# Peptides against a protein of PDB entry 6DSZ, part 38

Target 1, 361 residues: chain A of PDB entry 6DSZ
Amino acid sequence: NYVVTAQKPTAVNGCVTGHFTSAEDLNLLIAKNTRLEIYVVTAEGLRPVKEVGMYGKIAVMELFRPKGESKDLLFILTAKYNACILEYKQSGESIDIITRAHGNVQDRIGRPSETGIIGIIDPECRMIGLRLYDGLFKVIPLDRDNKELKAFNIRLEELHVIDVKFLYGCQAPTICFVYQDPQGRHVKTYEVSLREKEFNKGPWKQENVEAEASMVIAVPEPFGGAIIIGQESITYHNGDKYLAIAPPIIKQSTIVCHNRVDPNGSRYLLGDMEGRLFMLLLEKEEQMDGTVTLKDLRVELLGETSIAECLTYLDNGVVFVGSRLGDSQLVKLNVDSNEQGSYVVAMETFTNLGPIVDMCV

## One batch from the design tools (peptide; made by RFdiffusion4, then SolubleMPNN)

Design b1_p10_4_s4 (from b1_p10_4, 6 letters changed)
Fold by OpenDDE base, seed 3:
Structure b1_p10_4_s4 (fold): chain B 361 residues (1-361), chain A 10 residues (1-10)
Amino acid sequence: as target 1 above (361 residues)
Amino acid sequence: LKEALAELEK
């Protein structure tokens, strides 16, 4: 009996940071194909807590905290459209991952989008949004008592959505998205009505953005609005204020991932296709009325890492670099640069053995 | 940048 110890997947396709095991613990969650790895972040490094096998490739992994929960819940969507909400439960030494809710969200009708699955959660935990198919936006209402994830579709007139996020600080759940039409790429917003199961007109739009605009970042209060990342430019819009920068340094390689450092959205990490790590800085201006507005945007090169599929800031200047193409890393951001001008130091490297070809023999 | 990085260690 050759127990072919199937090598565990090593390529990272998603990572998130939050408080999943307890309200006090800082966790790193890593998606490796069908595997979820759960770590506690400690002063000594990453402590493994649990590994969970999923019944499919993880396509979406997001932490969220509904009202009256003491810790975060985990939303997972698989590439086969199986959705679940998971809870961590510990009783003494016994650790269980509980399924609070589950459902299949596959439609019989629709063209799967070429840019893949997008899953987003409303910051106020009113709903989950899914872009699975062209011309459809799927909504999963978040209800505590519902063990079965029920979804409905809203028709999108915009057939070619590039990226979508929920905005912060909106009375109704509001999406912001980049889409492409024959005239170019544009940004639009819609309010989502749970009652009417339709879109209402959103607070703002921006026509004719950069042709290669690829990512939307929803900015928390007090700034609000969204950042749009392209190949040549980074833009901010909140309905009242528009800012654009075109730093030459970002033209060298395409930015492919981002992560928020500060809860207030003053700093972001950006990773490009060459493994360069940047910090995006939002400079604030305090108005006489006590409102905070965006004064300027700045991009600074921190250093070089493995090519990131995903980035997540942990704590104390430590960043996890999740890589699909190379080795994943824990890196430290230093205040002072090294002799090469880099602020990045590798602390730990996690060897990527490459794609596990599931040879069904 | 130096100030922004120094704030991460607090």
Scores: peptide ipSAE 0.424, ipTM 0.926, DockQ to the pose 0.914
Fold by OpenDDE base, seed 2:
Structure b1_p10_4_s4 (fold): chain B 361 residues (1-361), chain A 10 residues (1-10)
Amino acid sequence: as target 1 above (361 residues)
Amino acid sequence: LKEALAELEK
């Protein structure tokens, strides 16, 4: 009887950064199929703290901090629609991951979306939004005292949602999404009423965006609004201002992931299918009235990494490149380029052994 | 870009 020691998954399918272990610690959380790895980011690198086995493949992993919490909580949704909110607790050397709330959010009726599971959290922690099925938007109200995750569905008229985010700075929770219809791709916003369990008209829309518009980035204040990333263009819209760029360099490969560098949304990392790493820069203009507006968008090539499934800016120009197809990396962004014009230096590489073929014996 | 990268080391 060869006990095949089941190799731990090494392919990364998600990563997030925040303050999960404490208010002071910077953490990197890595999803590897059914496993969650928790690290503390230190000057010496990644310090492993805990590994957690999940009851299914992690499909959504998001950190959020409800009002009055000292540290971030973790929302996880599995591919089997098991949802939980996790809290880190440490008492001396004892480390516990506590389930604050849980629930199964599977519907008996609905077509699973071909673009997969999307999970988003309102920046003000009022709700979680889930796009699981075509024509439905699932809402989980966030209530601190509720150990059972209750969800309800709102009917979405737009059947082919490509990507969706909650916007920042909205009085009511507001989603912004790219959708496709027979006329092309469009951007729309809806306010989400928890009370009435319906959508209200959002602040803005943009019809006829780029045909390959694939990602929405919600931009924090002071800019607000959203960035829409396509194959050929990057656009910004906040209801009052529209900007578009079409840098030729992004046409070479599809941008597949992004991560915000600054809390104010002035810089983002972008990764493409060739492993190119870009910085997207939002140039500000301060108006005479003290308002901050977006002046320009710029894209700069930083260098090459493993093909990112996810990107996470840590600190001090260090970036975690989570890869599904290749080795994950810690990379350093340098101020000066090397002889090849790259600003990226690999610091550490994490071997990916490839997809675990579940040989069901 | 250089200015943006220099701000990361702060």
Scores: peptide ipSAE 0.428, ipTM 0.928, DockQ to the pose 0.921
Fold by OpenDDE base, seed 5:
Structure b1_p10_4_s4 (fold): chain B 361 residues (1-361), chain A 10 residues (1-10)
Amino acid sequence: as target 1 above (361 residues)
Amino acid sequence: LKEALAELEK
């Protein structure tokens, strides 16, 4: 009886960095289909801590820290709409992943969105937002005492949401999203009323953005607002200020993922479909009153990596490149370019053996 | 860019 040890999945479909194991530890969490891998980031590299089997393919994986928590909690949504909030607990050598809350958020009615599942968390941890179905925005209120994740739907007039994020610095939870209608792609904002279970008018909108606008990046304070990434342009809007750039270099391949480097949103990593790694820079202007405003946007080519499904900045110029199509990488960003003009050096490569086709027999 | 990259090593 050859127990064919089913090869563990190696294709990465999500990654996140935060403080999950402790307040002090920097963690890298990697989603590989139904498997969650937890690492501690050390000066020597990635130290494996725990692997966790999930009850389905991980579709959303986000770290968040509710007020009064010392470390991050993990939100997971599976492709079968099982939601959970996980906590890491260690007692001596015993490591437990505890489910604080769980629920199934599947609707009996609705068209699953063609662009897949989007899950977002309010920066102030007031709610989780889910775009699962066309014309619906699902809200999971975050309550500390609730072991059962209850959700409700708000009807979204915009049927074809491309991407959505919660904005920073908003009194009420506010979403910013790119949507498509017969007239093109647009950006809109809504405030989410938990009390009334409805949308209120958001602070701003931008009609007729680039036709291939595909990504929203919520920018933290002091800048606030959002970055909209297209095929040809990158735009910023915060209600008061609008900036746009059209760097020719981004036209060569579609940007497919991003990650914030700085807590203040001054730098982002961008990955495209050709495996090019970029840095997006937000240039500051200090006003005479001490207010910081966005002066300009700049995009710089760093180098080439595996085609990223997800990117996450770790520390000390180290980036994890999670790849679904190729080998995942740990790369170092160098201050000086090599002979080819690349600032990227591969430190470690994680072989991708391809998708495990679960042949359901 | 060089300055931005140098800040990552701090």
Scores: peptide ipSAE 0.437, ipTM 0.929, DockQ to the pose 0.918
Fold by OpenDDE base, seed 1:
Structure b1_p10_4_s4 (fold): chain B 361 residues (1-361), chain A 10 residues (1-10)
Amino acid sequence: as target 1 above (361 residues)
Amino acid sequence: LKEALAELEK
């Protein structure tokens, strides 16, 4: 009986950075199909801590820190709609991943959305939002004492949501989303009432955005608002200010992933389908009253990497490039370009052996 | 860009 040790999956389908193992540790968490890998980021590189098998393909993986928690919790949703909230616990050398809460959030009624599963967390940790089905927004209220993840649906008038995020700095949980109708693509906001289980009118909307607008980035304070990424344009809106750029360089390949570098949202990494890595820069203007406003948006080509499925900034100019189609990489961003004009240097490469077909014989 | 990249090493 050759126990063919089923090769561990190597294709990355998600990654996040935060403080999961402790308040002080910087962690990289990597989703590889049904497997979660947990690393500590050190000056010497990635130190493996734990690997966890999940009961299905990981579709959503997000870190969040509820008020009064010393470290981040992990939300996972599987492709079969199993949701859990995980906590890291260490006692001496014993490491446990504890399920704080779990639930199945599948609906018997609804059309699964063609753009796949979207999971988002309110920055103030009031709720989790899920776009699983067309015309529905699922809400999971976050309650510390609740071991059972209970969800409810709010009906969306907008049947074809492309992407959705929670905004920062909102009194009530507020979503911003790109949707498509027969007239084109649009951006809209809604406040989410937990009490009434309904949407209220959000602070702003933008009709007739770029036809290929595909991603929403929620921008932290002091800027607030959102960035909308399309094929030809990048736009910013916060209700009071609108700014758009159309850099020719982004037309060459579709931007497919993003990650925030700075806590204040002044810099983002962008990855496209050709493996190009960009920096999106938000230039600030300080007003006489001490308010900070967005002056300009800029996109700069950093270099080339493996085609990113996900990006996450670690520290000290180090970026993890999670790839599904190629090898994942740790890359360093340098201040000075090389002879080829690249600011990117590969530090480590993780071989992708392709999709492991687990043939259960 | 150079200034933005230099800030990452701090």
Scores: peptide ipSAE 0.429, ipTM 0.928, DockQ to the pose 0.925

Design b1_p10_5_s1 (from b1_p10_5 with P1K E6Q)
Fold by OpenDDE base, seed 5:
Structure b1_p10_5_s1 (fold): chain B 361 residues (1-361), chain A 10 residues (1-10)
Amino acid sequence: as target 1 above (361 residues)
Amino acid sequence: KPSAIQVPPP
């Protein structure tokens, strides 16, 4: 009897950094199909804390901190539309992952979007937004005492949403999204009314963006607004200011993931389909009135890694490169280049054994 | 030098 030890999934399909185990611990959370791995980031590297089996493939994994919580909570959505909010609890040596809330958010009616599941959390933790189906935006209100995740749909006129984020610094929860219509790709904003369960007009829009605009990055204050990443261009818009760059280096391969480095949104890691790692820089200009405005955008090539499915900056110039197609890596960003002109050094490599074929016998 | 790689002090 060969007990085929079911190989654990090794392909990474999501990663997030935050304070999940405690207020003080810096955690790396890694999604590998149905498996959630929890690490503490230490000066010595990644310390494993817990592995959690999920009742489905993880499609969305986001940390968020509601008002009055001392540490982050974890939102997970599975590919089968099971949603949960998880809390880490430790009592002595006993470690428990507590489900604070759960629900199934599947609709009986709707076309599943071809671009897959998008899940986003309002920066003020007022709601979770889900793009699951074409022409629908699902809202999960975040109520502290609600153990049952209830959702409602708002109709989107825009049927082909490419990417969506919540903006920062908005009085009401405000989404910014790239969508495609017969005329091309566009950026639009909507305010989300929880009371009326409808969209209101957002603060701005940008029609006719780059045809291959694929990602929205919400920028924190003081800059605010959003970055739109295309194949050939990177644009910034906040309602008052527009900036665009078209660095030739990004045309070589499609940018597929991003991660914010600085809390103020001054720097972002970008990963492309060739495994190139970039830094996007937002240059500030301080005005005489003390207002901070965006002066310029720059892109710098850092080096090459495994092809990232997800990126997360940890600390001290250490980045986790979550890869689905190759080996995941822990890499160090250096101030000085190596002999090859790279600023990236691999610290650790995590072997990807490829797809686990679940042979249902 | 990429101006962006401020390694936080250890």
Scores: peptide ipSAE 0.036, ipTM 0.714, DockQ to the pose 0.140
Fold by OpenDDE base, seed 1:
Structure b1_p10_5_s1 (fold): chain B 361 residues (1-361), chain A 10 residues (1-10)
Amino acid sequence: as target 1 above (361 residues)
Amino acid sequence: KPSAIQVPPP
């Protein structure tokens, strides 16, 4: 009896950090195809807690904390459009992952978007937004008592959305997105009305951004607004302030992932297709009235890692580099550079054995 | 209700 121990997936396709196991625990959650790995971040490294098999490839994985929950909940969407909200429960040594809500959000009609599935959560936990199909924005209202995830579609005039996020500090849920039309790429905002199930005019727009603008980062308060990342430029806009930089170093390779380091949005990690790791810094200016405004944007090269599919800052300058193409890594960010001028030191490497060929025997 | 999670067989 050859127990073909089905080789577990090693390629990482998503990662997120938060407080999933408890309010006090810092967790790293890693998506590897159909598998979810849950770790506690400790001073000694990653402690494995649970591994979970999902009913399909994980396409979206986001932590969120509804008002009055003590710890984060996990939203997962699969590539087959199965959605669930998961809760971690521990009773002594017994560990259970509870499905709080589930649903299938597939539409019978619509063109699947070329840029793939995008899933986002409103920072105030009012709704989940999904870009699955061209010309549609799907909304899942978040209700604590609802065990069945119900969704509705809002029609988008903008057919070619590149990326979308919910903004922070908005009275109504507000999306910011990059879209492409025959004139180029643009940024627009919409308010999402749950009551009327429609878009209202958002607070701002920016026409004719960089032709290769590919990512939106929602910036928390006190700055607010969004960062738009392109091939050649990084821009900030919040309705009142606009700032753009074009550092030559980012032209060498396409930035493909990002992660917020500071809760106040002062720093972001950026990873490119060559495995270069950058820090994006938002420099503050305090006004006489106590308001905080953006003074400048700066990009610093930290060093080299495996090519990141996803990045997540853990704690104490430790970063998880989730890689699909290479080995995933835990890396330490140092204040001082090494002899090679790098601020990055590999702490641990997780071997990627490549694509699991499911030999259906 | 069906769980979206495959519980490993006991």
Scores: peptide ipSAE 0.006, ipTM 0.398, DockQ to the pose 0.014
Fold by OpenDDE base, seed 2:
Structure b1_p10_5_s1 (fold): chain B 361 residues (1-361), chain A 10 residues (1-10)
Amino acid sequence: as target 1 above (361 residues)
Amino acid sequence: KPSAIQVPPP
């Protein structure tokens, strides 16, 4: 009897940073198929705290802090549509991951979207939004006392959503999304009414964006609005300000992931399919009335890493590069380039053994 | 120097 020791998954399919273990701890959470790894970020590196087996492949993993919570909660959605909200509790040396709420959000009717599962959380923690099926937007209201995650669907006229985010600074929860129709790709916004369970007209739209527009980044205040990333262009729009850049360097390979560096949304890491790491910079202009507007967008090549599935800025110029196709890395961003002109130095590499073929023998 | 790599002040 060869006990095939089940190899632990090594391919990273998601990562997030926040304050999950405590208000003071900076955590890195890594999704590896059905496994969640929880680390504390320290001056010495990543300290492992807990590993959690999930009842399915992690499809969405997001930290959020409801009003009055001292630390972040974790939303997880599996590929089989099991949703949960997790809380970290520590009592002395005993570490428990507690399910605060759970539910299955699968619909009996609907076409699963070919672009996969998208899960987003309203910045004010009013709701979770899910794009699971074409022509539907699922809403999970966030209620503190509800142990059962209940969802409802809103019909979405736009059948081919590419990416969607909640915007910041909106009185009502507002989504911004890229969608495709026969005329091309477009950006639209909708307000989400929890009361009426419907969409209202959003603050702005942008028709006929770049044909390969693939990602939406919601920008925090004071800028607000969204960044739309394509193959050839990066655009910003907030309803009042529009700005586009087409740096030739991004045309060489498709940008596939992003992560916000600054809390105010002034900088973002971008990773492409060649493992190139970029910084996207939002330059501010302070108006005479004290308003902050976007002056310029620029992209800077930092260096090369493993091909990122996800990026997470930690602290002090340290970045976790979660890779599905290659080895994950902890990298340092340096102010000065090396002899090769790179600002990226690998600090640690995490071997990826490739896809675990679950051969059920 | 790409100003982008300055660590945000803590």
Scores: peptide ipSAE 0.025, ipTM 0.664, DockQ to the pose 0.159
Fold by OpenDDE base, seed 3:
Structure b1_p10_5_s1 (fold): chain B 361 residues (1-361), chain A 10 residues (1-10)
Amino acid sequence: as target 1 above (361 residues)
Amino acid sequence: KPSAIQVPPP
């Protein structure tokens, strides 16, 4: 009896970087369908620590650090709406992944959104937000010692949300989202009241953005605000300042993923459908009062990789390119270009064997 | 540490 060892999934559908194993360790976490792979980033490369089987396909995977935690916790939501918060524990050589909290967040009534599941965490760890169904925003309050994840819904007037993020530097949890109506695509903000379980008016809105505006990036302090990425344009808005660029180079292929490089939000990696890797740069201007404002936006082509489903900057110019359609890669960014004019060098390639049909045995 | 990778020189 040849037990055909079911091939492990190789297509990457999510990746995150943070401090999950300890406060000092840099980790790469990779989602491959129902599998979670945990690595420590070392000077020698990726060291595997643990592989975890999940109870379903991973749809959301986010690291977050509540006040008073020494290391990051992991939020996971599956495609079947099972949610959990995971903690890494090591005792000597024994490694355990502990479920701190869990719950099912499925609604009995609702139309699943055509743009799929979106999960976001407030930067101050006050709540998790979920866009699962049209016209609903689900909130999971983050409370200490609660083993049961409880959620409630807030009604959205905007039925067709494209993307949503929590903003930084807001007194109350504030969402920024792109939505579509019969007149086009627009950007709006709402404050989320945990007490009243309702939306309040947000700080700003922008009507009639680019027709193909598809992604929201929340920008940390000191800049604050959000970046909106379209097919032809990249825009910044923070309530006081609006700036737009339309670099011709981004028109050639749709940008599909992004990742923040600098903690202060000065640089972002962008990946498109042709496997081109870009750097988005936020140029700062320091005002006489010490306030930092956005001066300009720039986009620079770095080189070519596998088509990214997700990107994550590690350290020292190393980037993990998570691919669903091709091989995943570790790449090095360089200051100097090679003979072909590329700033990207492949360090390691992880073969994608294609979609494994999970035969449930 | 800020990544020492300066974006391509202007």
Scores: peptide ipSAE 0.027, ipTM 0.617, DockQ to the pose 0.710

